# Designs tried in a protein design run: peptides against a protein of PDB entry 5OK6. Part 118

Target 1, 215 residues: chain A of PDB entry 5OK6
Amino acid sequence: ELPGLDSQWRQIENGESGRERPLRAGESWFLVEKHWYKQWEAYVQGGDQDSSTFPGCINNATLFQDEINWRLKEGLVEGEDYVLLPAAAWHYLVSWYGLEHGQPPIERKVIELPNIQKVEVYPVELLLVRHNDLGKSHTVQFSHTDSIGLVLRTARERFLVEPQEDTRLWAKNSEGSLDRLYDTHITVLDAALETGQLIIMETRKKDGTWPSAQL

## One batch from the design tools (peptide; made by RFdiffusion4, then SolubleMPNN)

Design b2_p22_3_s4 (from b2_p22_3, 11 letters changed)
Fold by OpenDDE base, seed 5:
Order: structure tokens, then sequence, then C-alpha cells
Structure b2_p22_3_s4 (fold): chain B 215 residues (1-215), chain A 22 residues (1-22)
């Protein structure tokens, strides 16, 4: 059963547990398409439950680039294309109005950046390759707050590198040259890695030399 | 100078580390 219109507004829009609450690192937030959300606001503020302003089920179709991988369109802007709701508020709206059949929720995590908490709507998608087989890429998502060490471990796992094999990373920059990722303790953000960027895992030779040092 | 050699090796590695990408 739908709560009263004033109760819905208070549950979703409050500054303690609703849309306006402070962000906390590691928590889940959800995207809601802006037009649907504005229709809901108009409905609950109108005071008539039988109003023609009833929003219907949540439909985020316009936020997706495809219905196969359910990836977001590029360049979506908070407050223009979507609103962000904390998990509790999202689950209330879904329970009251439903979610369009077959659509997954758009769940994102709050990350801690140097001076701000932010919902990471677009994690970094890196193209991982081996130095000796550049044609076989593995696309992997990373948070901007993930370490280069995690990227390296993930690459080693995806390529089934044995524990005794030594490996290092290179990033292809915008100029087409390769920058070596020396410090594995810095973040993806600090390394300025971007979505679609090629990351090359180099494996040390059995003779103790690096493939790159002989070219 | 071992430092200068390491810096040179590092610079050479950065210039063209993999021929397939240059």
Amino acid sequence: as target 1 above (215 residues)
Amino acid sequence: DRLAEAERERAEEQAAPFPALS
C-alpha cells in the first residue's frame, strides 16, 4: 500500500536518511531518472492521490546506452539526467511504485576522494593486455580510489600469472606513448587513468631482463 | 654514475617500450 503523499515526501527528501543526507564512504546509492523523479515530486506535492500526475513505475531506460550490458550513457549529469538516492530511499520508491520490468537497479558506491565524498557513477574501465599479446584485452572496472597495486594483482589473476613471475604495468597516454606505473601505492585517480585506457602488463623474462629494456 | 645509468635506462624504456604500440 502506498503511504500518504506527505509521508512519502518526508521519507525520501529528508536530510537525515533521505536524498539530502550526508554521503558515507562505502555506502550504496541508486540513480533515478530525473523526469520520473520530478513527476513523483509533483504528484506528492499536489496532495491528490488520484491526480493525473501519478508517476507510474520507475523507468531508467533513458539512462542506459543498451539493454544488453546495462551500461550508462556517457556524460550523464546529476540533477539534469538523474537524481541520487540512498539505498533505503530507493527501496521505498521501488516498493511503492515498482521498477520497470527487466531493468536492473543502477547501484553505485560512495568513494572517499582527497577532499570530498562522491557517488562514483562512472568507475574507470581499463583495457588490460599483456605486452606480448596486445590483441587480447580484458576490460575491468576499477574505482578511482583503487590502488595501482590492485590493478596489477587483477591483471595477474586475469592472465593466470604464476606467483613467482615478476610483472609491472604501463599505461598508454593520450599522446600514444607509454608511461610506466612505478608506484603501486597510488590510486587510479592519482595515476590519472581514464576509461578506455590501455594498461599493459609486462612480465619479466626468465633471464631476469625486462622485454621493454631490450627494444 | 649508477643513478645516471638508471635514469637513462628508464628514459629509454619510456621512449619505445613496446614496438607494436609505437
Scores: peptide ipSAE 0.039, ipTM 0.593, DockQ to the pose 0.073
Fold by OpenDDE base, seed 4:
Structure b2_p22_3_s4 (fold): chain B 215 residues (1-215), chain A 22 residues (1-22)
Amino acid sequence: as target 1 above (215 residues)
Amino acid sequence: DRLAEAERERAEEQAAPFPALS
């Protein structure tokens, strides 16, 4: 059953648990398509539960680039295309109105950058490959705050690299050359890695030489 | 998965200038 309109407004918009609550690193927030949210606002502010302004089920379809991988469209802007809600508020709205059938929630994490906390709407999607099998990629999402060390560990795991095998990363840059990712302690952001960027995992040979050292 | 195939093709095209790593 839908709660009273004023109760809905207070639960979703209040400063403690609602849309305007402070961001906290590691918390989940959810995207809601802006038009739907505005329709909901109009409905609950109208004071008539039987109003023709009833928003119906949440439908984020316009935010998705595809319905296969449910990737977001590029260039979406908070406040223009979507609103961000904390998990509690999102779950309330879903419980009250439902979510469009088959459509996944758009869950994102709050990340802490050096001077700001924000919801990371666009994690970095990297194309991981092995130096000796460039035709087999693993697309993996990383936070901008993830370390290059995590990227390397993830690559090792995806490629089933044995613990005794030594590995290192290269990134293909915009100029089409390979940059060695020497420092594994810097973040994806610090390394300026971008979505769609090719990351090559090089495995050391049994003779102790690196494949790239022959270049 | 069509996306995985497209991503693989993109990765192959992007890595094509680096045959010496193989």
Scores: peptide ipSAE 0.044, ipTM 0.510, DockQ to the pose 0.085
Fold by OpenDDE base, seed 2:
Structure b2_p22_3_s4 (fold): chain B 215 residues (1-215), chain A 22 residues (1-22)
Amino acid sequence: as target 1 above (215 residues)
Amino acid sequence: DRLAEAERERAEEQAAPFPALS
């Protein structure tokens, strides 16, 4: 059963637990398509539950680039294309109105950047490859706040590298050259890694030499 | 670390350490 309109408004817009609440690193937030949200606002502000302004089920279809991988369209802007809601508010709206059949929620995490918290709507998708098999890429998502060390560990896991094998990363830059990722403690953001960028995992040879050092 | 510097210089000099990417 739908709560009273004033109760809905207070629950979703309440600054303590609603849309206007402070961001906290690691929290889940959800995207809601802007037109649906505006329709909901009009409905609950109208004060008439029987009004023609009923928003129907949540439909984020316009935010998706595809319905196979459910990738977001590029260049979406908060406040223009979508509204961000904390998990509690999202779950309330879904429970009250439903979500379009078969459509996944658009969940994103709050990340801590220098001097700001932000919902990371677009995590970095890296193309991981092995130096000896460049034709087999694995796309993996990372936060901008993830370390290069995590990228390396993830690559090792994905390629089933044995613990005793030594590995290092290279990034293909915009000029087409390879930059070695020496510092594994810096973040994906600090390393300026971007979505679609090729990351090469190099494995040390049994003789103790690196493949790249022999070229 | 002198080894890290030498590896960095070599990596900067090697425009394409993996020819299959060029």
Scores: peptide ipSAE 0.039, ipTM 0.606, DockQ to the pose 0.068
Fold by OpenDDE base, seed 3:
Structure b2_p22_3_s4 (fold): chain B 215 residues (1-215), chain A 22 residues (1-22)
Amino acid sequence: as target 1 above (215 residues)
Amino acid sequence: DRLAEAERERAEEQAAPFPALS
């Protein structure tokens, strides 16, 4: 049974636990399509539970560019295309109204940047390859706040690199040249890595030489 | 000396690390 309209409003819009609550790094937030959310607001503010303003189930279809990988459309803007809700508020709405059949929730993480916390709606998708097999890429998502060291560890795991093998990363830049990622402690953001960028994992040879040093 | 060698190695590595990507 749906809670009373005033109860719904207070639970979702409560500044301490609802939509307006402070962001905290590592927390999950969820995207809700803006028009649905506005219809819900109108419904609960209208005071009539039997109103024609009933929003129906949550439908985020307009936010997706595809229903295969459930990728978001590019260039979506908070407050225009979607509303962000903390996990508790999202789960309440889903429990009350349902989510469109087959659609996954659009879960995103709060990240901490030097001067701001924000929900990372668009993580960085990197194309990981091995230096000796450039034709086989693994697409992996990373946060802008993830370290290059994490990218390297992830690449090693995906390519089943043994612990005793030495590896390092290169990024293909916009000019088509390769920049070596020397500092593994900097973030993906600080390294200016972008979605779709090719990242090459180089594995040291058994003779102790690097493949790149022989080219 | 060691810094100059490291900078030289970096410059040489950046110049042509993988010709297949050039």
Scores: peptide ipSAE 0.043, ipTM 0.605, DockQ to the pose 0.085

Design b2_p22_4_s1 (from b2_p22_4, 14 letters changed)
Fold by OpenDDE base, seed 3:
Structure b2_p22_4_s1 (fold): chain B 215 residues (1-215), chain A 22 residues (1-22)
Amino acid sequence: as target 1 above (215 residues)
Amino acid sequence: SAAEEELERWREEIREAQERVE
């Protein structure tokens, strides 16, 4: 049963777990399609439960680029295309109105950036390759807050690099040249790595030389 | 790109936040 309209409004917008709640790193937030949310707002603000403004079930279809992998469309903007709700508020709305059949929730994590928190709607998908086999890529998702060191460790793991083998990373830039990722302590954000970017793991030769030094 | 714009927005917000703390 749907709670009273005023109760819904208070729970979702003005509650301790409402839309305006401060972001906390590591928490899950959910995307709600903007038009649906606005329809819901109009419904609960109208004060008439029998109103034709009933929003129906949550339908985020317009936010997805595909219904196979349920990837988000690129370029979605908060406040224009979607609103963000904390997990509690999202679950309330889903319990009250339902979610479109077969459609997954769009869950995202709050990340901690320098002095700010953000819901990371678009994690970075990097193409990890070995220097000697550029044709075999591993697509791996990273947070903007992940360190280059984590990217390197992940690459080493994916390519089954032995602990004694020395490795380093290169990023292919927009100009097609390779920029070495020297500092492994900076984040993916700091390094300005982008989705689809090629990250090349170079493995040191047994003779102690680097393959790239011969170029 | 939209991704670049988002990153730029974040960088700006980070900078503004840093300036407020300084």
Scores: peptide ipSAE 0.213, ipTM 0.788, DockQ to the pose 0.020
Fold by OpenDDE base, seed 5:
Formats: sequence, structure tokens, C-alpha cells
Structure b2_p22_4_s1 (fold): chain B 215 residues (1-215), chain A 22 residues (1-22)
Amino acid sequence: as target 1 above (215 residues)
Amino acid sequence: SAAEEELERWREEIREAQERVE
């Protein structure tokens, strides 16, 4: 059931539980296409429930690059392309207006950065490969807040590396050279890893030498 | 790239936030 227009506005736009509330690490926020949201704002601010400004169901179609994997378009900007709503506010809007048939919600997590919180709209997708088979990659999603240690563990798991085998990571940089990821305690953000970047897992030889030392 | 730009924005915001705490 659709509540009164003033009630809708207060529920969604308030600074305590609505759009303007502080971000909290680990919470889910949802993207809403800006034009729909602005249409909704106009509708509820207009004061006429029967107005032609009725927004209809939430439609995020313009935010997706494809309707198969429902990946976001690159380069979307908050406040220009979409607005962010906390889970409660999102669910209210969905309950009131519905979501376009077949579209998934665009759920993202709040991450904790040094002294700030952000909704991580674009988690990092890394291409994990083995040093001896660069042609076989595993695409894995990471948060910018994930450690290089987690990337290494994930690579080891994906490539079924035995616990006794020693491994290390290299990142292919923009210049085409390889940068050694020495510190496994720094984050993906600290290491400046980017989506689509090739991460090479090197496995130590049985003789105790590293393959890269012979190159 | 858009990803690089976003990352740079975050780095700047982190820096600014750190400066406010110092």
C-alpha cells in the first residue's frame, strides 16, 4: 500500500534512516537510477497523489551494461547517474512502486577506508593467472579493502595449490612490467590494483628457486 | 580510466580526511 506523499518523503529523505543517513561499514546500500528518483521526488513533493508525475516502478535499466550478467556500466557517478539508498529506504520504495520485472536490485556494501566510509559501487575484478600458464585466467572479485594476502589465498585456492607449496604474487603494471607484491598485509587499494589487472601467482620450484629468478 | 579516476578521488578523500584528524 502506498503511504501518503509526505510520509514517503520523510521516510526516504530523512537524515537518520533515509538517503542522508551516515554510512556504516558492512551495510548494504542500493543504487536507484537518478531520473526515476527525481521523478519520485517531483511526485511526492507535488502533493497530488493522482498527478501525472507518478514515477511507476523502479527502473534501473540505464545503469546496466547488459541484461545477462547485470553488470553496471563503467563510469557511473553518484548524484549524476544514480542515488544511493540504505536498505530500509530501498525496500520501502520497492514495496511502494515495485521494481521493473526481471531487474535485480543493485546492492553494494559500505567499506571502511582510512577515516572515511564509501559505498563500493565497483569492486575490483582481478585476473588471476599462474606464471606458467598466463593464458588461463580466473576472474575474481575483491573489495578495495581486501588484503593482498586474501588475493594470494584466493589464487592458491583457485589453482588448487598444495599447502606445502610456496607462492607469491606479481601484478602486471600499465607499462607491461611486473611489480612484486611483497607486502601481503596492504589492501588492494594500497597496492593500487585495478579491475582487469593481471595478477600472476608464481610457485616456487622444488629446488627452492623461483621461476622469475631465471628470467 | 574511470576506475583510475574513482581511485584517485578516494585517495584524495582519504588524504583530506587524514589531514582533518591530524
Scores: peptide ipSAE 0.210, ipTM 0.786, DockQ to the pose 0.020
Fold by OpenDDE base, seed 2:
Structure b2_p22_4_s1 (fold): chain B 215 residues (1-215), chain A 22 residues (1-22)
Amino acid sequence: as target 1 above (215 residues)
Amino acid sequence: SAAEEELERWREEIREAQERVE
């Protein structure tokens, strides 16, 4: 059963768990397609529950690239394509109106950046490869706040590198050259790594030499 | 790319926030 229109507005827009609440690192937020949300706003502001402005079920179909993997379209903009709601507000709307059949919620995390918080709508997908087999990539998702050290550890795990083996990372840049990731303490953001970027794990040879020194 | 533009916006916002604290 739907609560009163004024109650809906207060809970979603002006409540302690409303759309305008401050972001907090680690919290889950949800994307809602902008047109649906605007229709809901018009409905609850109209003051007539029997009006023709009823928004129906939440439908985020226009935000997805496909209905198989449910990946988001690239280039979506907050306030234009979607709105962000905290988990409590999202769950209220879903309970009141429902979500389109078979469509998953679009959940994202708040990340902590220097002096600011952001909902990370697009985590970074890196293509991890070994220096000796560039044709076999593993796509792995990382946060912009993850360290290069975590990327290296993840690569070592995916390629079953033994603990005693020494490894380092290279990033393929836009010019096609390789930039060495020397500092493992900086973040993916600081290193300016991008989705689809090739990250090469180099393993030190038993003779103590690096394969790249021979190239 | 849209992703690059977003990163640049974030970097700008970080810089502005740092300047306000300083």
Scores: peptide ipSAE 0.217, ipTM 0.790, DockQ to the pose 0.019
Fold by OpenDDE base, seed 4:
Structure b2_p22_4_s1 (fold): chain B 215 residues (1-215), chain A 22 residues (1-22)
Amino acid sequence: as target 1 above (215 residues)
Amino acid sequence: SAAEEELERWREEIREAQERVE
């Protein structure tokens, strides 16, 4: 059931529980396509429930680059392409207006950065490979707040590296050279790792030497 | 790239936030 227009506005735009409320790390927020949201705003601000400005079902189709994996288009900008809503507000809108059939919600997490919180719309997708088989990649999603240590552990797990085996990471940079990820305590953000970047896991030889040192 | 630009924006925002706390 659709609540009154003023009630809708208060539920969604209320500064304490709505769109403008403070971000909290670990919370889920949802993307709403900007045009739909603006149509909804016009509808609820118009004061006429029977208005021709009725927004209809939420449709985020323009935010997706594909309808198979439901990946977001690159370069989307908050306030221009989409609006971020907290989970409660999103669920209200979906309950009231519905979501386009077959279209998944665009759920994202609030991450904690140094002294700020952000909704991480674009987690980093890294291509994990072994030094001896660059053709077999594992695409894994990471947060910008994840440590290089987590990336390394994830790589070890994906490649079934035994606990006694020693490993280290290299990142292929934009110039095509390899940068050693020495510090495993820094974050993906600090290391400036980007989506689609090749991350090479090197495994130490049984003789105690590194493959890269022999090149 | 858009990703690089976003990263730079975040770095700037972090820096600004740090300066406000100091």
Scores: peptide ipSAE 0.205, ipTM 0.780, DockQ to the pose 0.020

Design b2_p22_4_s2 (from b2_p22_4, 13 letters changed)
Fold by OpenDDE base, seed 1:
Parts: structure tokens; C-alpha cells; sequence
Structure b2_p22_4_s2 (fold): chain B 215 residues (1-215), chain A 22 residues (1-22)
């Protein structure tokens, strides 16, 4: 059963527990398509439960570029295309109105940046390759706050690199040159890595030489 | 240097691969 309209408004828009509450690192937030949310606002503010302004089930279809991989469209803007809700508020709305059949929730994490918390709507998708087989890529998502060390570990895992093998990363830059990622403690953001960027994992030879040094 | 040549070769291969996907 749907709660009273005033109760819905208070639960979702409450500044302490709702949409306007402070972001906290590691928490899950959810995207809601803006037009649906505005329709809901109009409905609950209207004071008439039988109003023609009833929003129906949540439908985020316009936010997705495809219904196979459920990737977001590029260039979506908070407040224009979508609203962000904390997990509790999202679950209330889903419970009250439902979610479009077969459509997954759009869950995102709050990340901690040096001076701000932000919901990371677009994680960085990197193309991981080996130096000796550039034709076989693994696309992997990383947070902007993930370390280069994590990228390296992930690449090692994906390519089944043995623990005794030494590896390092190179990033292809916009000029087509390769930049070595020396510091593994900096973040993806600090390294200015971007979605679609090619990351080359170089494996040290058994003779102790690096392939890049011999060519 | 040999390393520069190697990197150049990798760049060329990567560029070719990127062109094939584009």
C-alpha cells in the first residue's frame, strides 16, 4: 500500500535521510530519470492520491544507451537528466511504484576526492592488453579513486600472470605515445586515465630484461 | 634508443589496432 503523499515527500526529500542528505564515501546511491521524479514530485505535492499525475513505475529507459549491457548514455547531467537518491529512498520508491520490468537499478558509489564527496556516475573503463598481444583486450571498470596498483593487480589477474613474474604498466596517451605509469600509489584520476584508454601490461623476461628495453 | 624504437613499434601497432576498431 502506498503511504500518504505527505509521508512520501518527507521520506524521500528529508534532508537527513533523503535526497538532500550529505554524501558519505562508500555508500550506494541510485539514479532516477528526471521526468519520472518530477512527475512523482507533482503527484505527492498535489495532495490528491487519485490525481492523473500518478507517476507509474520507475522507468530509466532514457538513461540507457542499450538494453543488453545496460550502459548509461554519455553526457548525462545531474538535475537535468537524472536525480540521485540514497539507497533507502530508492528502495522506498521501488517498493511503492515498482521498477520497469527487466530494467536493472542504476547503482553508483560515493567516492572521496581530496575536497569533495561525489557519486561516481561514470567509472573509468580501461582497455587492458599485454605487450606481446595488443589484439586481445580486457575492458575493466575502475573508480577514479582506485590506485594504479589496483589496475596492475587486475591486469595480472586477468592475464593469469604468475606471482613470480614482474610486470609494469604503460598508458597510451592522446598523442599516441606511451607513458609509463611509474607510481602505483597514485589514483586513476591523478594519472589522468580516461575511458577507452589503452593500458599495456609489460611482463619482464626471464633473463631480467624488459621487452621495451630490447626493441 | 632501443627502448624508444620498441615503444615506437608498440605505438604503431596500437595505432593500427585502434584504426581497425574505429
Amino acid sequence: as target 1 above (215 residues)
Amino acid sequence: SAAEAALAAWRAEVKAAAAAVA
Scores: peptide ipSAE 0.022, ipTM 0.475, DockQ to the pose 0.081; fails the geometry check
Fold by OpenDDE base, seed 4:
Structure b2_p22_4_s2 (fold): chain B 215 residues (1-215), chain A 22 residues (1-22)
Amino acid sequence: as target 1 above (215 residues)
Amino acid sequence: SAAEAALAAWRAEVKAAAAAVA
């Protein structure tokens, strides 16, 4: 059952669960397509529950570039293409209006940058490969705030690397050369890794030599 | 094999990278 229009507005726009509440690192926020949200605003502000301005179910279709991996379109702009809602507000709207059948929620995390909290709408998608099989990639999303060490651990896990095997990472740069990621303590952001970038995991040979050293 | 081709590509890329740093 739908709450009263004033109650809906207060729960979504105001208070501790509202759209304008402070961001906190690690929290989940959700994207809502802007046109739908504006229609909802008009509906609840109109004061008539039977109004023709009823927004219907949430439909984020225009935000997706594909319905297979449910990737967002590039270049979406907050306030123009979508609005961000905290988890509580999102769940209220979904409960009241529903979400279009088959569409996943667009959940994103708040990250802590040096001087600001931000909802990371576009995490970094890296293509992880092994040095001996560059044709088999695992696409994995990382936060800009994740360490290179986490990328390495994730690569080891995805490729089922045994604990006793030594591994290291290389990044293919924009010039087409390979940069070794020596410092595993820096972030993805600090390493300037970008979406679609190829990350090569090199595994040390049993003889103690690195494959790259024989080249 | 695809694996051999991948290794050859890796070798070529590493060699190119080493040449650029030198």
Scores: peptide ipSAE 0.028, ipTM 0.580, DockQ to the pose 0.434
Fold by OpenDDE base, seed 5:
Structure b2_p22_4_s2 (fold): chain B 215 residues (1-215), chain A 22 residues (1-22)
Amino acid sequence: as target 1 above (215 residues)
Amino acid sequence: SAAEAALAAWRAEVKAAAAAVA
């Protein structure tokens, strides 16, 4: 059952648990398409539950570039294209109005940057490959705050590398050459890794030599 | 093989990168 319009407004817009609440690292937030949200605002502010301004079910279709992988369009801007809601507020709206049939929620995480918390709308998608088979890639999402060490561990897991095997990473740069990722303690952001970038995992040979040492 | 070709290509790229740094 839909709660009263004033109750809806207070539940979603409040500064303690709603849209205006402080961001906390690790929490889930959800994107809502801006036009739908503005329609909802108009509806609840109008004070008439039978109004023609009823927003209908949540529809984020315009935020997606495809309906197969449900990837977001590039260049979306908070406050212009979408609003961000904490998980509780999102679930209230979904329970009251529903979500468009077959459309997944757009869930994102709050990350901690040096001087600010933000919802990471665009995590980095890296193409992970092995040095001896560049044609077989695993696309994996990483936070900008994830370490290169995590990228390496993830690559090892995806390629089923045995614990006794030694591995290291190379990144293909914009010039088409390879940069070795020596420091595994820096973040994806610090390493300036970008979506679509090729990351090559090199595996040490049984004789203790690296393939790259024998050019 | 495709794997051997990929390895050769990777080695060539590494060599080119090393030459650019030298």
Scores: peptide ipSAE 0.026, ipTM 0.572, DockQ to the pose 0.413
Fold by OpenDDE base, seed 3:
Structure b2_p22_4_s2 (fold): chain B 215 residues (1-215), chain A 22 residues (1-22)
Amino acid sequence: as target 1 above (215 residues)
Amino acid sequence: SAAEAALAAWRAEVKAAAAAVA
C-alpha cells in the first residue's frame, strides 16, 4: 500500500535524509529519469491519491544506450535528464511504485574531488593489455579518484601476474605514442585517463631489464 | 601507430628472450 502523499514527499524530499541531503563519499546514489520524477512530484503535491497524475512504475529506459549492457547514454545532465536520489529514497520509490521489469537500477558512487563531492555517473573504462599479448584484453571500470597503483594492481590480478614479477604501466596517448605512468600515487583523473584508453602493462625480464629498453 | 610498433617490438623481444632460456 502506498503511504500518504505528504509522507511520500517528506521521505523523498526531506533535506536531512532525502534528495537534498549532503553527499558523502562512498555512498550509493541512484538515477531516476527526470520526467518520471516530475510526474511523481506532481502526483504527491496534488493531494489526491486517486488523481490521473499517478506516475506508474519507474522507467529509466530513455537513459540507457541499450538493454543488453545497460550502459548510460553519453552526455546525460543532472536536473535535465535525471535526478539523483540517495539509496534510502530510491528504495522507497521502488517499493511504492516498482521498477520496470528487467531494468537494473542505475547505482553510482559519491566520490571526493578537489573541494567537491560528486556522484560519479560516468566512471572511466580502461582497456588493459599486456605488452607481449595484445590479443587478450580486459575492460575494467575505475573511478576518477582511483590511483594508478590500483590500476596496476588490477591489471596484475586480471593477468594472473606472480607476486615476484615486476610490472609497470604505459598509456597510449591521443598522438598514438606511449606515455609511461611513473607516479602510481596520482589518480586516474590526474593522469587524464579517459574511457576507451589503452593501458599496457609491461613485465620486467628475468635478467632485470625492461622490454621497452630495447626500443 | 607508434604505440603498436612499440608493442610489437616488445613482444618480439620477450619472445626471443623466452626462446633463449628454453
Scores: peptide ipSAE 0.029, ipTM 0.567, DockQ to the pose 0.054

